# Peptides against a protein of PDB entry 1IK9, part 10

Target 1, 211 residues: chain A of PDB entry 1IK9
Amino acid sequence: MERKISRIHLVSEPSITHFLQVSWEKTLESGFVITLTDGHSAWTGTVSESEISQEADDMAMEKGKYVGELRKALLSGAGPADVYTFNFSKESCYFFFEKNLKDVSFRLGSFNLEKVENPAEVIRELICYCLDTIAENQAKNEHLQKENERLLRDWNDVQGRFEKCVSAKEALETDLYKRFILVLNEKKTKIRSLHNKLLNAAQEREKDIKQ
Target 2, 207 residues: chain A of PDB entry 1IK9 as posed
Amino acid sequence: MERKISRIHLVSEPSITHFLQVSWEKTLESGFVITLTDGHSAWTGTVSESEISQEADDMAMEKGKYVGELRKALLSADVYTFNFSKESAYFFFEKNLKDVSFRLGSFNLEKVENPAEVIRELIAYALDTIAENQAKNEHLQKENERLLRDWNDVQGRFEKAVSAKEALETDLYKRFILVLNEKKTKIRSLHNKLLNAAQEREKDIKQ
Target 3, 195 residues: chain B of PDB entry 1IK9 as posed
Amino acid sequence: MERKISRIHLVSEPSITHFLQVSWEKTLESGFVITLTDGHSAWTGTVSESEISQEADDMAMEKGKYVGELRKALLSVYTFNFSKESAYFFFEKNLKDVSFRLGSFNLEKVENPAEVIRELIAYALDTIAENQAKNEHLQKENERLLRDWNDVQGRFEKAVSAKEALETDLYKRFILVLNEKKTKIRSLHNKLLNA

## One batch from the design tools (peptide; aimed at target 1 I181, target 1 (a further copy) F180 V183)

Design b1_p10_2 (made by RFdiffusion4)
Pose (drawn by RFdiffusion4):
Order: structure tokens, then C-alpha cells, then sequence
Structure b1_p10_2 (pose): chain A 207 residues (1-76, 81-211), chain B 195 residues (1-76, 83-201), chain P 10 residues (1-10)
């Protein structure tokens, strides 16, 4: 059981703002209840599933395509106009295309006996919605703060692992260099003794 | 300018639900407007910064402590009474085995209730709209942080596993280069023996 | 480092 409360402007009353409340079960296609209120009175109407299928036929439209138009227009490039007569309780709305507009929907609403009850329930629904949302935003704020920390934690764990690697790498190399360089000292020494022995042989060949 | 709309029940009409709307600027301490509505009529009252502090004196409470009680009672066990004939509004606090009048306001019936009711409904719809948008922004951030975390965690796994492969990998290379030096040393020694 | 250390010290 869902609903949407939207604010709308009627052509015959661009000064005051009205409110449209549409409620259904699962899908608009199965039918919906529509209520119009100016904050004092309320007018209500119902549209059955069969009435929707028939209207779609009379409009030469694919049924789902027609319901899509209803969703854009009633549940808030597509320009829509709304008219209401308090004298007749007739409510209709048109889609305004280029130079060509057409009747998209018409409802004979009935003035409600208990406007206050309807208005109170509407406000109550809105306040409940505001409430459910805040609880959700708070749940997400906490999850947000948890992740900001869980990242900073692991980020530090990362920097430490890298820093530890660099310290270990240089430490190993330092030991290596010492051993390797000791050997080089031996090579240089042996190499030079050899040279010396060659120069001594050379000297005996020459004298 | 902030506001809070609370649903309340009056002692003289537990059947119907009323709505209490409280509005202010910065803090209740500087005064506030309170509106009571049943969806048909509406009653309003203004409470100045001067009256509030005055009340804090009659009670001998720090203006802060007193405002604190109002926040708990008016912005949402608290009991509410209203006489449509007198327009007098008062509320009490109920503890274990005692109750006491906490405050009151002389409200006045509003001339155009529909205007007030329309503005109240409009505010609620805007609030719903802003809250749904924030739920999206925070939802995405929750996603970005979730991804960013997996990234770094992966970097950590890779980094730690590298530090543990270092000693073994570097030591092999060192053996290789070292064995080269020894060979040279041997060859040289053998040559010296030649001579 | 290993390339330079692998060179003959001559």
C-alpha cells in the first residue's frame, strides 16, 4: 500500500497551492484513489483497473504506456496542466505537446464529509515519513563514521607494513655490502700479487 | 529559522489527533511561535525572549534549565490540555505518583487556518524531499568508503606478503653474487700457484 | 648495488 503526496497548481487558481494525494496497491495499473485538498476541503475519487484499461483504449494507447503517463503526471519534456472546478468537482489534466495538447485524464471527484480527518491523516503520513527517513539517515551516518575510522585504521596499518619493509631491506643490504666488499679486498690483493709476479718473470727474461 | 511539528493528544479529546508546530530562530531562548491545529482550525501564540526569561524567574530556574524542559515537552510523559473556548493551552509533566503544570500559553484563533495548514503540509513535503536526497548522498559515500577500504586492505595484504618474501629472495641473490667473488678468488689463487 | 659490487676492483 503506497502513496504519493504532491503539490500542484490549478489553472483556475494560480494563487493558492493545492495538494494531490494518490494511493494504490503494488501498481497504478490495478487502480488508485486520488484526493485533492486545499487545506480546508477535500475531494476524492477512485479509478478501477478496468476503468484504466478502458481509458487507455479510448485514448489509442498501449495500456502500460498509458499508466506511464499517469505516473509522470500524478506521482510527480513532459508538460502537464491541471484543472478543477469546485462547482462541479470535475478534475482533469492535459499533456501539453507542441501546439497540440490533449485530455490525459478526467475524474469526477466528490466533496468529502470529513475534510479534517482526511487532512489530519495526510499530515500524519508525512510526519511518519519524515521520521522513518531520519532514522535511516542516522543509521547511515553511523555507518559512515565507522568506515571513516576503519579506513584510517587500515591505512595506518598499511604505512607501517611498508615502512617496516624498507627498514628490513636496507638492513639486509647493509650486511651484504660488508661481506661482498671484504671479498673484493682479497681479489684486489691477489690480483696485484699476480701482477707483481708477472713483472718479476718479465724482468728475468730481459736480463 | 527552524521548526518542529509534533503529533499530540489533548486530555479533553483523546479521540482526535492534533498537531503542534513550534518555530524559532537559533534557540527557543530567543522566543518562539507555537501553533496548534486539528486540520480545520488553528491557534497561534508568540512567546518573546522577554516572556521566556520572565518565566525562568517565576520558577527560579536557570533560563537554560527552563528552556531545556520546554524542548523536551514541546519539540517531542508529557500531558497536554486545550480549551477551544478559552484558547488556553497548558501542559504538565507526570512523574511517579505526581504531576505538575509545566507551562501555558494563551493562543489565539487564526483567521485563515487553511493557509496555515497548507504551509505546514508544504513544509513536510519539502522536508521529505531534502531528507530523501541526503539519504542518497550518504548512501553513495557509504559505497565509496566501502570500495576505498577494500582497496587499501588489498594493498596491505600485498605489502605484508612482500615483507615476508624479502629476506628469502634477497639472500638468494646475495649467494649468487657472493659465489662469483669466491670463484674469482680461487682462480686467482690457482694462478698464483702456477707461478 | 650488486652490479658495482660484482665488478673487478681494478
Amino acid sequence: as target 2 above (207 residues)
Amino acid sequence: as target 3 above (195 residues)
Amino acid sequence: IFDELSEDPF

Design b1_p10_2_s1 (made by RFdiffusion4, then SolubleMPNN; from b1_p10_2, 4 letters changed)
Fold by OpenDDE base, seed 1:
Structure b1_p10_2_s1 (fold): chain B 211 residues (1-211), chain C 211 residues (1-211), chain A 10 residues (1-10)
Amino acid sequence: as target 1 above (211 residues)
Amino acid sequence: as target 1 above (211 residues)
Amino acid sequence: MFEELLEDPL
């Protein structure tokens, strides 16, 4: 089961934060349980897939689009201020919410809730869920932090090896050229020496022909 | 102000989760505010630095060690089961907690609490803090995840450059040797040709002298 | 390889 808790302000009680919990299986479209609390009282309602479909039809809205709007209203909490307005009558237990557009406000949905007999239990369970979520997110943060530190070390190690490889390549090339130049110059010196010996031998022969 | 919320079970009410909130400035030793709630009622007390010192003295415990035990009891929540036992009298508003060791149990501290007149406000504020903490931790998780993905890309990029550098070094060495051998062999061939010309010239001169 | 090339008196 997935769950989201958000803070909402009711039009009738704008000075007190209410908490809207929505719980669902896999998708919001399959139905959900909605719980409203003020930290003293709680109200709960179940919304079925058929009710979601009926609300979409009554609004003349495509179901997927309607469910997309429900997600924004009920799961986003503090969207941009004033986009969603929440209303609840404690007398009728009727909850409804509106979407406020620039030129058009319309009712996005309405639910009949029931007052919970033991609100303290609902509130305790809600706080437990928050504390569990905090603990899970902290454990994930610690894991991600350790992984970041690992990846940074691994990056530094490879970077250092790469820099050493570049330097070693340049040093190797320079060393090989130096050694090759030495050997090549020795061979060039031998060639020059042999050419000089040939020239001297030819000059001596030309002298012997001239007696 | 730092804050920690933990779940506790009271010896008198083991079937219902209580929430222990502790709020402090910089260090627990400087004093703290303790709030207990069952999701319906709330009780609050302020513990001063002087009271912490007095409790440590009454226990004949060094203050830093005592504060270390307070942190474990009041901030750790679910330590290993049964290490800390919490007691609260709703009648006297007296809260005390014990440390259970294998052979010794002792009272670690005691606080006089006051019943909060508007527990719903305290509960709403507590839930708000939990939701804020969830949002902050989620934002941190998303940031750390993006950073992990960045570091992994950067690691792969450097690794790929390193592998290319290694391969390029080996290829360079092989190519340089091949080129050097070709040039060197050309010079060796020239040296051999010049030696043969010198030998032929010497043989012709020896024939002319015998003539 | 280079040592062998250096030792060749040619």
Scores: peptide ipSAE 0.039, ipTM 0.857, DockQ to the pose 0.401
OpenDDE base, seeds 2, 3, 4, 5: peptide ipSAE 0.037, 0.035, 0.036, 0.039; ipTM 0.858, 0.856, 0.856, 0.858

Design b1_p10_2_s2 (made by RFdiffusion4, then SolubleMPNN; from b1_p10_2, 4 letters changed)
Fold by OpenDDE base, seed 3:
Structure b1_p10_2_s2 (fold): chain B 211 residues (1-211), chain C 211 residues (1-211), chain A 10 residues (1-10)
Amino acid sequence: as target 1 above (211 residues)
Amino acid sequence: as target 1 above (211 residues)
Amino acid sequence: LFEELSKDPL
């Protein structure tokens, strides 16, 4: 089961932050449980897949698009854009929400909720879930931080090896050329010496012919 | 101001999870506000720096060590080791906690709490703080994840450049040696040819003398 | 360099 808790403001009680919990199995399309609380009272309702389908049809909206709008309304909370307006009557236990566009507001959905007999249990469970989520997210943060530090070390190690490899390649080329030139110059000197010996031998033979 | 919310179990009500909020300015040593709630009622007390100092002195404990024990008791919640036992009387509003060692339990501290007139406001604020903390931690997680992905790409890029540099160094050495051997062999062939010409010239001169 | 060193008649 997945869960999202969001803060909302009711049109009737804008000074009192309410909390909207939505819980669902795998997909919000399969239905969900909605819980509303003010920190003293709680109200719960179950919305079936059939009700979601009916509301989508009544709106002449494609089901996947409608579920996408439900997700934005119910799981984002009241974002700073006031795009979604939440209404609840404690007398009728009727909850409804509207999407506010520039020129028109339209009802997106409505639910009958039931007052919870033991709201303290629901509130305690909600706080427990928040604390669990904090602990899980903190553990993930600590893991990701340690991994980032590892990756940064690994990057520095490879970077330093790469720079050494570049420098060693340039040094190798330079050293090999220097050594080769030395050996080559020795061979050139030997060739020159042998040519001079041949010239001297030819000059001696020309002298011996001239007696 | 810093804050920590923890779940605790009271010895008198072990089936009902309670929440212990501690809030402080910079250091727990400067004093703190403690709030206890069961999700229906709330109780608050303020502990001064002077009370913390007095409790440390009464325990014959160094203040920094005592504050360290307070931090473990009040900010960790009931860890799975049951090292800290929490007691609260709703009648007297007296809160006390004990440290359980293998052979002895001792009282670590005690506070008089006051029942909050509007517990719903305290509970709403506590839930708001949990939701804010979740959002902040989620944003940090998303940032760390993106940075981790960046660092991994940067590592792969440098690693691939390093491997290419290693291979290019080995190839350079091999190619340079092959080319050097070719040029050296040409010079060796020229030296051999010149030696043969010198030997032939010497043999011709020896024939001319015998003749 | 290599070509110059190979073509050198010396």
Scores: peptide ipSAE 0.030, ipTM 0.853, DockQ to the pose 0.553
OpenDDE base, seeds 1, 2, 4, 5: peptide ipSAE 0.026, 0.028, 0.029, 0.028; ipTM 0.852, 0.853, 0.853, 0.853; seed 1 fails the geometry check

Design b1_p10_2_s3 (made by RFdiffusion4, then SolubleMPNN; from b1_p10_2, 4 letters changed)
Fold by OpenDDE base, seed 2:
Structure b1_p10_2_s3 (fold): chain B 211 residues (1-211), chain C 211 residues (1-211), chain A 10 residues (1-10)
Amino acid sequence: as target 1 above (211 residues)
Amino acid sequence: as target 1 above (211 residues)
Amino acid sequence: LFEKLSEDPL
């Protein structure tokens, strides 16, 4: 089961933060359980897939688009306070919410809720879920932090090895050229020496021909 | 102000999860506000630095060690359920907690709490704090995840550049040696040719002398 | 470098 808790303000009680819990299986489209609380009382309703489909049809809205609007309204928490207006009558237990656009307001959905007999249990369970979510998110953050520290170390190691490889490549080229020049100069010196010996031998022959 | 919410079980009500909120400024040593709730009622007490010091002295415990035990008891939440025992009388508003060691149980601290007139406000504020903490932790998680993905990309880029550098170094060495051998072989061929010319010139001179 | 060293008739 997936769950989202959001704080909302009711038009009837704008000074009292209410909490809207929505619980669903896999997708909001298959239906959901809605729980409203003010920290003293709680109200719960179950919304079926058929009710969602009927509301979409009544609105002449495609089901996926309607579910997308429900998701924004019910799961976003304090989105921009002006887009979704929540209304609840504690007397009738009727909950409805509207989408407020610039030139048009329309009802997005309505639910009959039931007052919970033991609101303290619902509130305790809601707080437990919040604390569990905090603990899970903290554990994920600690894991990601350690992983980021690992990746940063690994990056610095490879970067340092790369810089050493670049420098070692340049040094290798320079060293190989220096060594090559030395060996080549030895061979050039030997060629020059052999040429001089050939010239001297030719000059001696020319002297011997001239007696 | 720092805050920690923990779920606890009272010896008097082991089936009902209670929530212990502790709020403090910088350090628990300077005093704290404790709030207990069962999701219907709430009780609050302020613990001063002087009370903490007095309890430490009465226990013949060093203040820093005592504060360390308070931190474990009051901030750890559901630590191993057996180490800290919480007791609260709703009638007397007296809260006390014990540390249970294998062979010794001792009172760690006690507080007189006051019943909150509007527990729903305390509960709403507590839920708001939980939701804010979830949102902050989620934002940190999303940031760390993006940073992790960045670091992984950067690591893969540098690793790929490093592998190319290694391969390019080996290829450079091999290419330089191949080119060097070619030039050196040309010079060796020239040396051999000049040596043969010198040998022929010497053989012709030896023929001319025998003539 | 290598080309200049090959072209040198020395």
Scores: peptide ipSAE 0.031, ipTM 0.852, DockQ to the pose 0.559
OpenDDE base, seeds 1, 3, 4, 5: peptide ipSAE 0.031, 0.030, 0.030, 0.030; ipTM 0.852, 0.852, 0.852, 0.852

Design b1_p10_2_s4 (made by RFdiffusion4, then SolubleMPNN; from b1_p10_2, 4 letters changed)
Fold by OpenDDE base, seed 2:
Structure b1_p10_2_s4 (fold): chain B 211 residues (1-211), chain C 211 residues (1-211), chain A 10 residues (1-10)
Amino acid sequence: as target 1 above (211 residues)
Amino acid sequence: as target 1 above (211 residues)
Amino acid sequence: LFEELSQDPL
């Protein structure tokens, strides 16, 4: 079961933060359980897939688009306070919400809720879920932090090895050229020496021909 | 102000989860506000630095060690359920907690609480704090996840550049040696040719002398 | 370098 808790303000009680819990299985489209609380009283309703389909049809809206609007309204929490207006009558237990566009306001959905007999249990369970969510998110954050520290170390190690490889490549090229020049100069010196010996031998022959 | 909310079980009501909120400024040593709730009623007390010091003295415990035990008891939430026992009388508003060791149980602290007139406001504020903490932790998680993905990309880029550098170093060495051998072999061939010319010139001279 | 050293008639 997936769950989302959101803060909402009711038009009837704009000074009292209410909490809207929505619970669903896999997708909001398959239906959901809605729970409203003010921290003293709680109200719950079950919304079926058929009700969602009927509301979409009544609105002449495609089901996926309608579910997308429900998701924004019911799961976003304090989105921009002006887009979704929540209304609840504690007397009739009727909950409805509207989407307010610039030139048009329309009802997005309505639910009959039932007052919970033991609201304290619902509130305790809601707080437990919040505390569990905090603990899970903290554990994920601690894991990601450690992983980021690992990745940063690994990056610095590879970067340092890369810089050493670049420098070692340049040094290798320079050293190989220096060594090559030395060996080549020895061979050039030997060639020059052999040429001079050939010239001297030719000059001696020319002297011997001239008696 | 720092705050921690924890689930606790009272000895008097072991089936009902209670929530213990502790609020403090910088350090628990300077005093704290404790709030207990069962999701219907709430009780609050302020613990001063002087009370903490007096309880430490009465226990013959060093203040820092005592504060360390308070932190474990009051801030750890559901630590191992057996170490800290919480007791609260709704009638007397007296809250006390004990540390249970294998062979010794002792009172760690006690507080007189006051019943909150509007527990729903305290509960709403507590839920708001939980939801804010969830949102903050989620934002941190999303940031750390993006940073993790960045670091992984950067690591893969540098690793790929490093592997190319290693391969390019080995290829450079191999290419330089191949080219060097070619040039050196040309010079060796020239030396051999010049040596043969010198040998022929010497053999011709030896023939001319024998003539 | 290698080409210059190869072209050197020495």
Scores: peptide ipSAE 0.038, ipTM 0.854, DockQ to the pose 0.552
OpenDDE base, seeds 1, 3, 4, 5: peptide ipSAE 0.038, 0.038, 0.038, 0.038; ipTM 0.854, 0.854, 0.854, 0.854

Design b1_p10_3 (made by RFdiffusion4)
Pose (drawn by RFdiffusion4):
Structure b1_p10_3 (pose): chain A 207 residues (1-76, 81-211), chain B 195 residues (1-76, 83-201), chain P 10 residues (1-10)
Amino acid sequence: as target 2 above (207 residues)
Amino acid sequence: as target 3 above (195 residues)
Amino acid sequence: VLEELAEDPF
């Protein structure tokens, strides 16, 4: 059981703002209840599933394509106009294409006996919605704050692991260099003794 | 300017639900407007910064403590009474075994209730719209942070596993280079023996 | 570093 409350502007009353409340079950295609209110009175109408299928045929439109038009127009490149007569309670709306517009929907609404009850329920629904949302945004705010911290935590754990690796690497190399360089001292020493022994042989060959 | 719209029940009509709308600028302390509506009629009242502090005196409460009670009672156990004939509105606080008048307002019937009701409904729809948008922005940030976290966690796994492969990997290379030095030393020693 | 140290000192 879903609903959408939208504000709309009627051509015959561009001054005041009206409100349109559409409610259905699962899909618009199965039918819907529409209510119009100016904050004082309310007019209501119903559209059955069969009435929707028929209207789509009379409009030469694929049924799902027709319901799509209803969704864009009623549930808020597509320009739509709305008209209402308080004298007749007739409500219709047209889609305005280039130089060509057409009747998209028509409803004979009935003035409601208990406007206040309808208006109170509508406001009540809106307040409940505002409430459900805040609870959700709070739940997400906390999850947000938890993740901001869980990241900072592991980020630090990362920097530490890297810094520990660098300290260990240089530490190992330092030991290596010492041992390797000690050997090089031996090589240089031996190499030079050899040279010396070569120069000595050379001197005996020459004298 | 901020506002709060609460759903309340009046003692003299537990059947029907009323709506209490309270609006202000910065803090209730500087005055506020309160509107009561049943969806048909509407009653309004203005409470100045002067009147509020005046009430804080008649009660001998710090203007802060007094405003605090109003916030709890008006912005949503609190009881509410309203007489359509007198337009007098008052509310009380109910504790264990006692109750007391907490405040009152002389409201006045509004000339164009439909206008007030329309503005109230419009505000609610805007609020729903803004809240749904924030729910999206925070939903995506929750996603970005989830991804960013997995990234770094992966970097950490890779980094720690590297630090643990370092001693073993570097020691092998050191053996290799070291064994080269020894070979040279042996060959030199052998040559020296030649001579 | 390890390559330089692997070179003959002379």

Design b1_p10_3_s1 (made by RFdiffusion4, then SolubleMPNN; from b1_p10_3, 3 letters changed)
Fold by OpenDDE base, seed 4:
Structure b1_p10_3_s1 (fold): chain B 211 residues (1-211), chain C 211 residues (1-211), chain A 10 residues (1-10)
Amino acid sequence: as target 1 above (211 residues)
Amino acid sequence: as target 1 above (211 residues)
Amino acid sequence: MLEELSKDPF
């Protein structure tokens, strides 16, 4: 079961933060359990796949689009721009929510809830879930942090090896050229010396012919 | 203000999860606010630095050690091995907790709480804090995940550059030696040719003298 | 450089 808790503000009680819990199996489209609480009372309703389909039809919306709007409304609360407005009657247990567009608001959905007999149990379970989620997220954060530190070390190690390789390549090239030039110049000097000896021998032979 | 919420089980009501909130400024040693709730009722008490010092003295514990035990008890709940036991009287509003050692239990501390008039507000605020903490931790997780993906890319990039540098160094050395040997062999061939010309010239001169 | 050194008759 997947679960999401969000804060909402009811139009009737805007000063009192309410909590909207939605629980579902695999996909919100398959139906969900909705729980509303103000920290004292709780109300729960089960929304079936058939009810979701009917609401989509009644709205003349494609089901996937409708479920996409439900997901935004119910899993994110009002959203960053109060895109969704929540209404609840404690008398009728009727919960409905509207999407606010620039010039038009429309009812996105409505559900009948039932007052929970033991709201404290629902509230405790909600807090437990929050604490479990915090613990899981903290463990994940610690893991990711350690992994981040590992990856940074590994990067630094490879970077240092790379820089050494670059420097070693440049040094190798320079050293090889220096050694090459030395040996080459020795050979050039020997060639020049032999050429001069040949010139001298030719000059001596020409002198010996000239007596 | 720092805050921690933990689950605890009261000896008097072990089947009902209670929530223990501790709030403090900078250090737990400077005092803290403790809030207990069962999801219906709430009780709050303020523990001063002087009360912490007095409890440490009454226990004949060094204050830093005592605060260290308080931190474990109050910020971690019972702990993994039920090291701490919590007791609360709803009648007297007296909260006390014990540390369980292998052969001995001892009272670690005791505080008078007061019943909160509006427990729903305390519970809502507690849930709000949990939801905020979840959101913060989720944002941190997403950030760390993206950073890990970045670091992994950066590592792969440097690794690939390093491997290319290694291969380029080996190729450079091989190429330079090949070119060097070619040039050197040309010069050696020229030296041999000049030496042979000198030998021939000497032999011709010796023939001309014998002739 | 190496090619120039190769072409140098010296």
Scores: peptide ipSAE 0.033, ipTM 0.859, DockQ to the pose 0.583
OpenDDE base, seeds 1, 2, 3, 5: peptide ipSAE 0.030, 0.029, 0.029, 0.028; ipTM 0.858, 0.857, 0.857, 0.857

Design b1_p10_3_s2 (made by RFdiffusion4, then SolubleMPNN; from b1_p10_3 with V1L A6S)
Fold by OpenDDE base, seed 5:
Structure b1_p10_3_s2 (fold): chain B 211 residues (1-211), chain C 211 residues (1-211), chain A 10 residues (1-10)
Amino acid sequence: as target 1 above (211 residues)
Amino acid sequence: as target 1 above (211 residues)
Amino acid sequence: LLEELSEDPF
């Protein structure tokens, strides 16, 4: 079961933060359990897949688009732009929410809730879920931080090896050329020496013929 | 102000999870506000630095060691080994906790709490803090995940460049040796040719003298 | 450099 808790403000009680819990199996489309609390009382309702389908049809909206709007409204709260307005009557236990656009507000959905007999159990379980989520997220953060530090060390090692490889390539080229020049200069000197001996031998032979 | 919320079980109500909130400024030694809730009622007490010092003296314990035990008891709950036992009387509003060791249990501390007039406000604020902490931890997780993915890409880039540099160094060495062998062989061939010309010239001169 | 060394007849 997936769960999301969001802060909302009710139009009827704008001075009191309320909490909207939504719980579902795999997809929000399959139906969900909605729970509202003010930290003293709690109200719960179950919304079936058939009710979601009916509400989408009544709105003349494609089901996937409707579920997409439900997800934005119910799982994110009002959002940073107060795009969604929440209404609840404690007397009728009727919950409804509207999408506020620039030129039009429209009802997105409505639910009949039931007052929870033991709200303290619901509130305790909600706090437990928050504390579990904090602990899981902290453990994940510590893991990701250690992994980041590992990857940074590995990057610095490879970078340092790469820089050494570049420098070693340049040094190798320079050293090989220096060694080759020395050996070639010895061979050039030997060629010049042999050529001079041939010239001298030819000049001596020309002198011997001239007698 | 720093804050920690922990789940605890009271000896008086072992079937009901309670929440222990501790709030402090910089260090737990400077004093703290303790809040207990069962999700319906809340109780709060303020513990001063002087009370912490007095309790450490009454225990004949060094203050830093005592504060270290307070931190383990109050900020971690009972822990995975039920090392700390929590007691609360709703009638007297007296809260006390014990450290359970293998052969000895001893009282670690005690506080007089006051019943909160509006527990719903305290519970709402506690849930708000949990939701804020979840949001902050999620944002940090997403940041660390993206940073991990960046570092992994950067590592793969440098690793690929390093492997290319190694291969290029080996190829350079091989190529330079091949080119050098060609030039050296030309010079060796020229030396041999000039040496043979000198031998022939000497043999012709010896024939001319015998003739 | 290696080319210049090959062209020199010495």
Scores: peptide ipSAE 0.070, ipTM 0.857, DockQ to the pose 0.639
OpenDDE base, seeds 1, 2, 3, 4: peptide ipSAE 0.069, 0.034, 0.068, 0.064; ipTM 0.858, 0.856, 0.857, 0.858

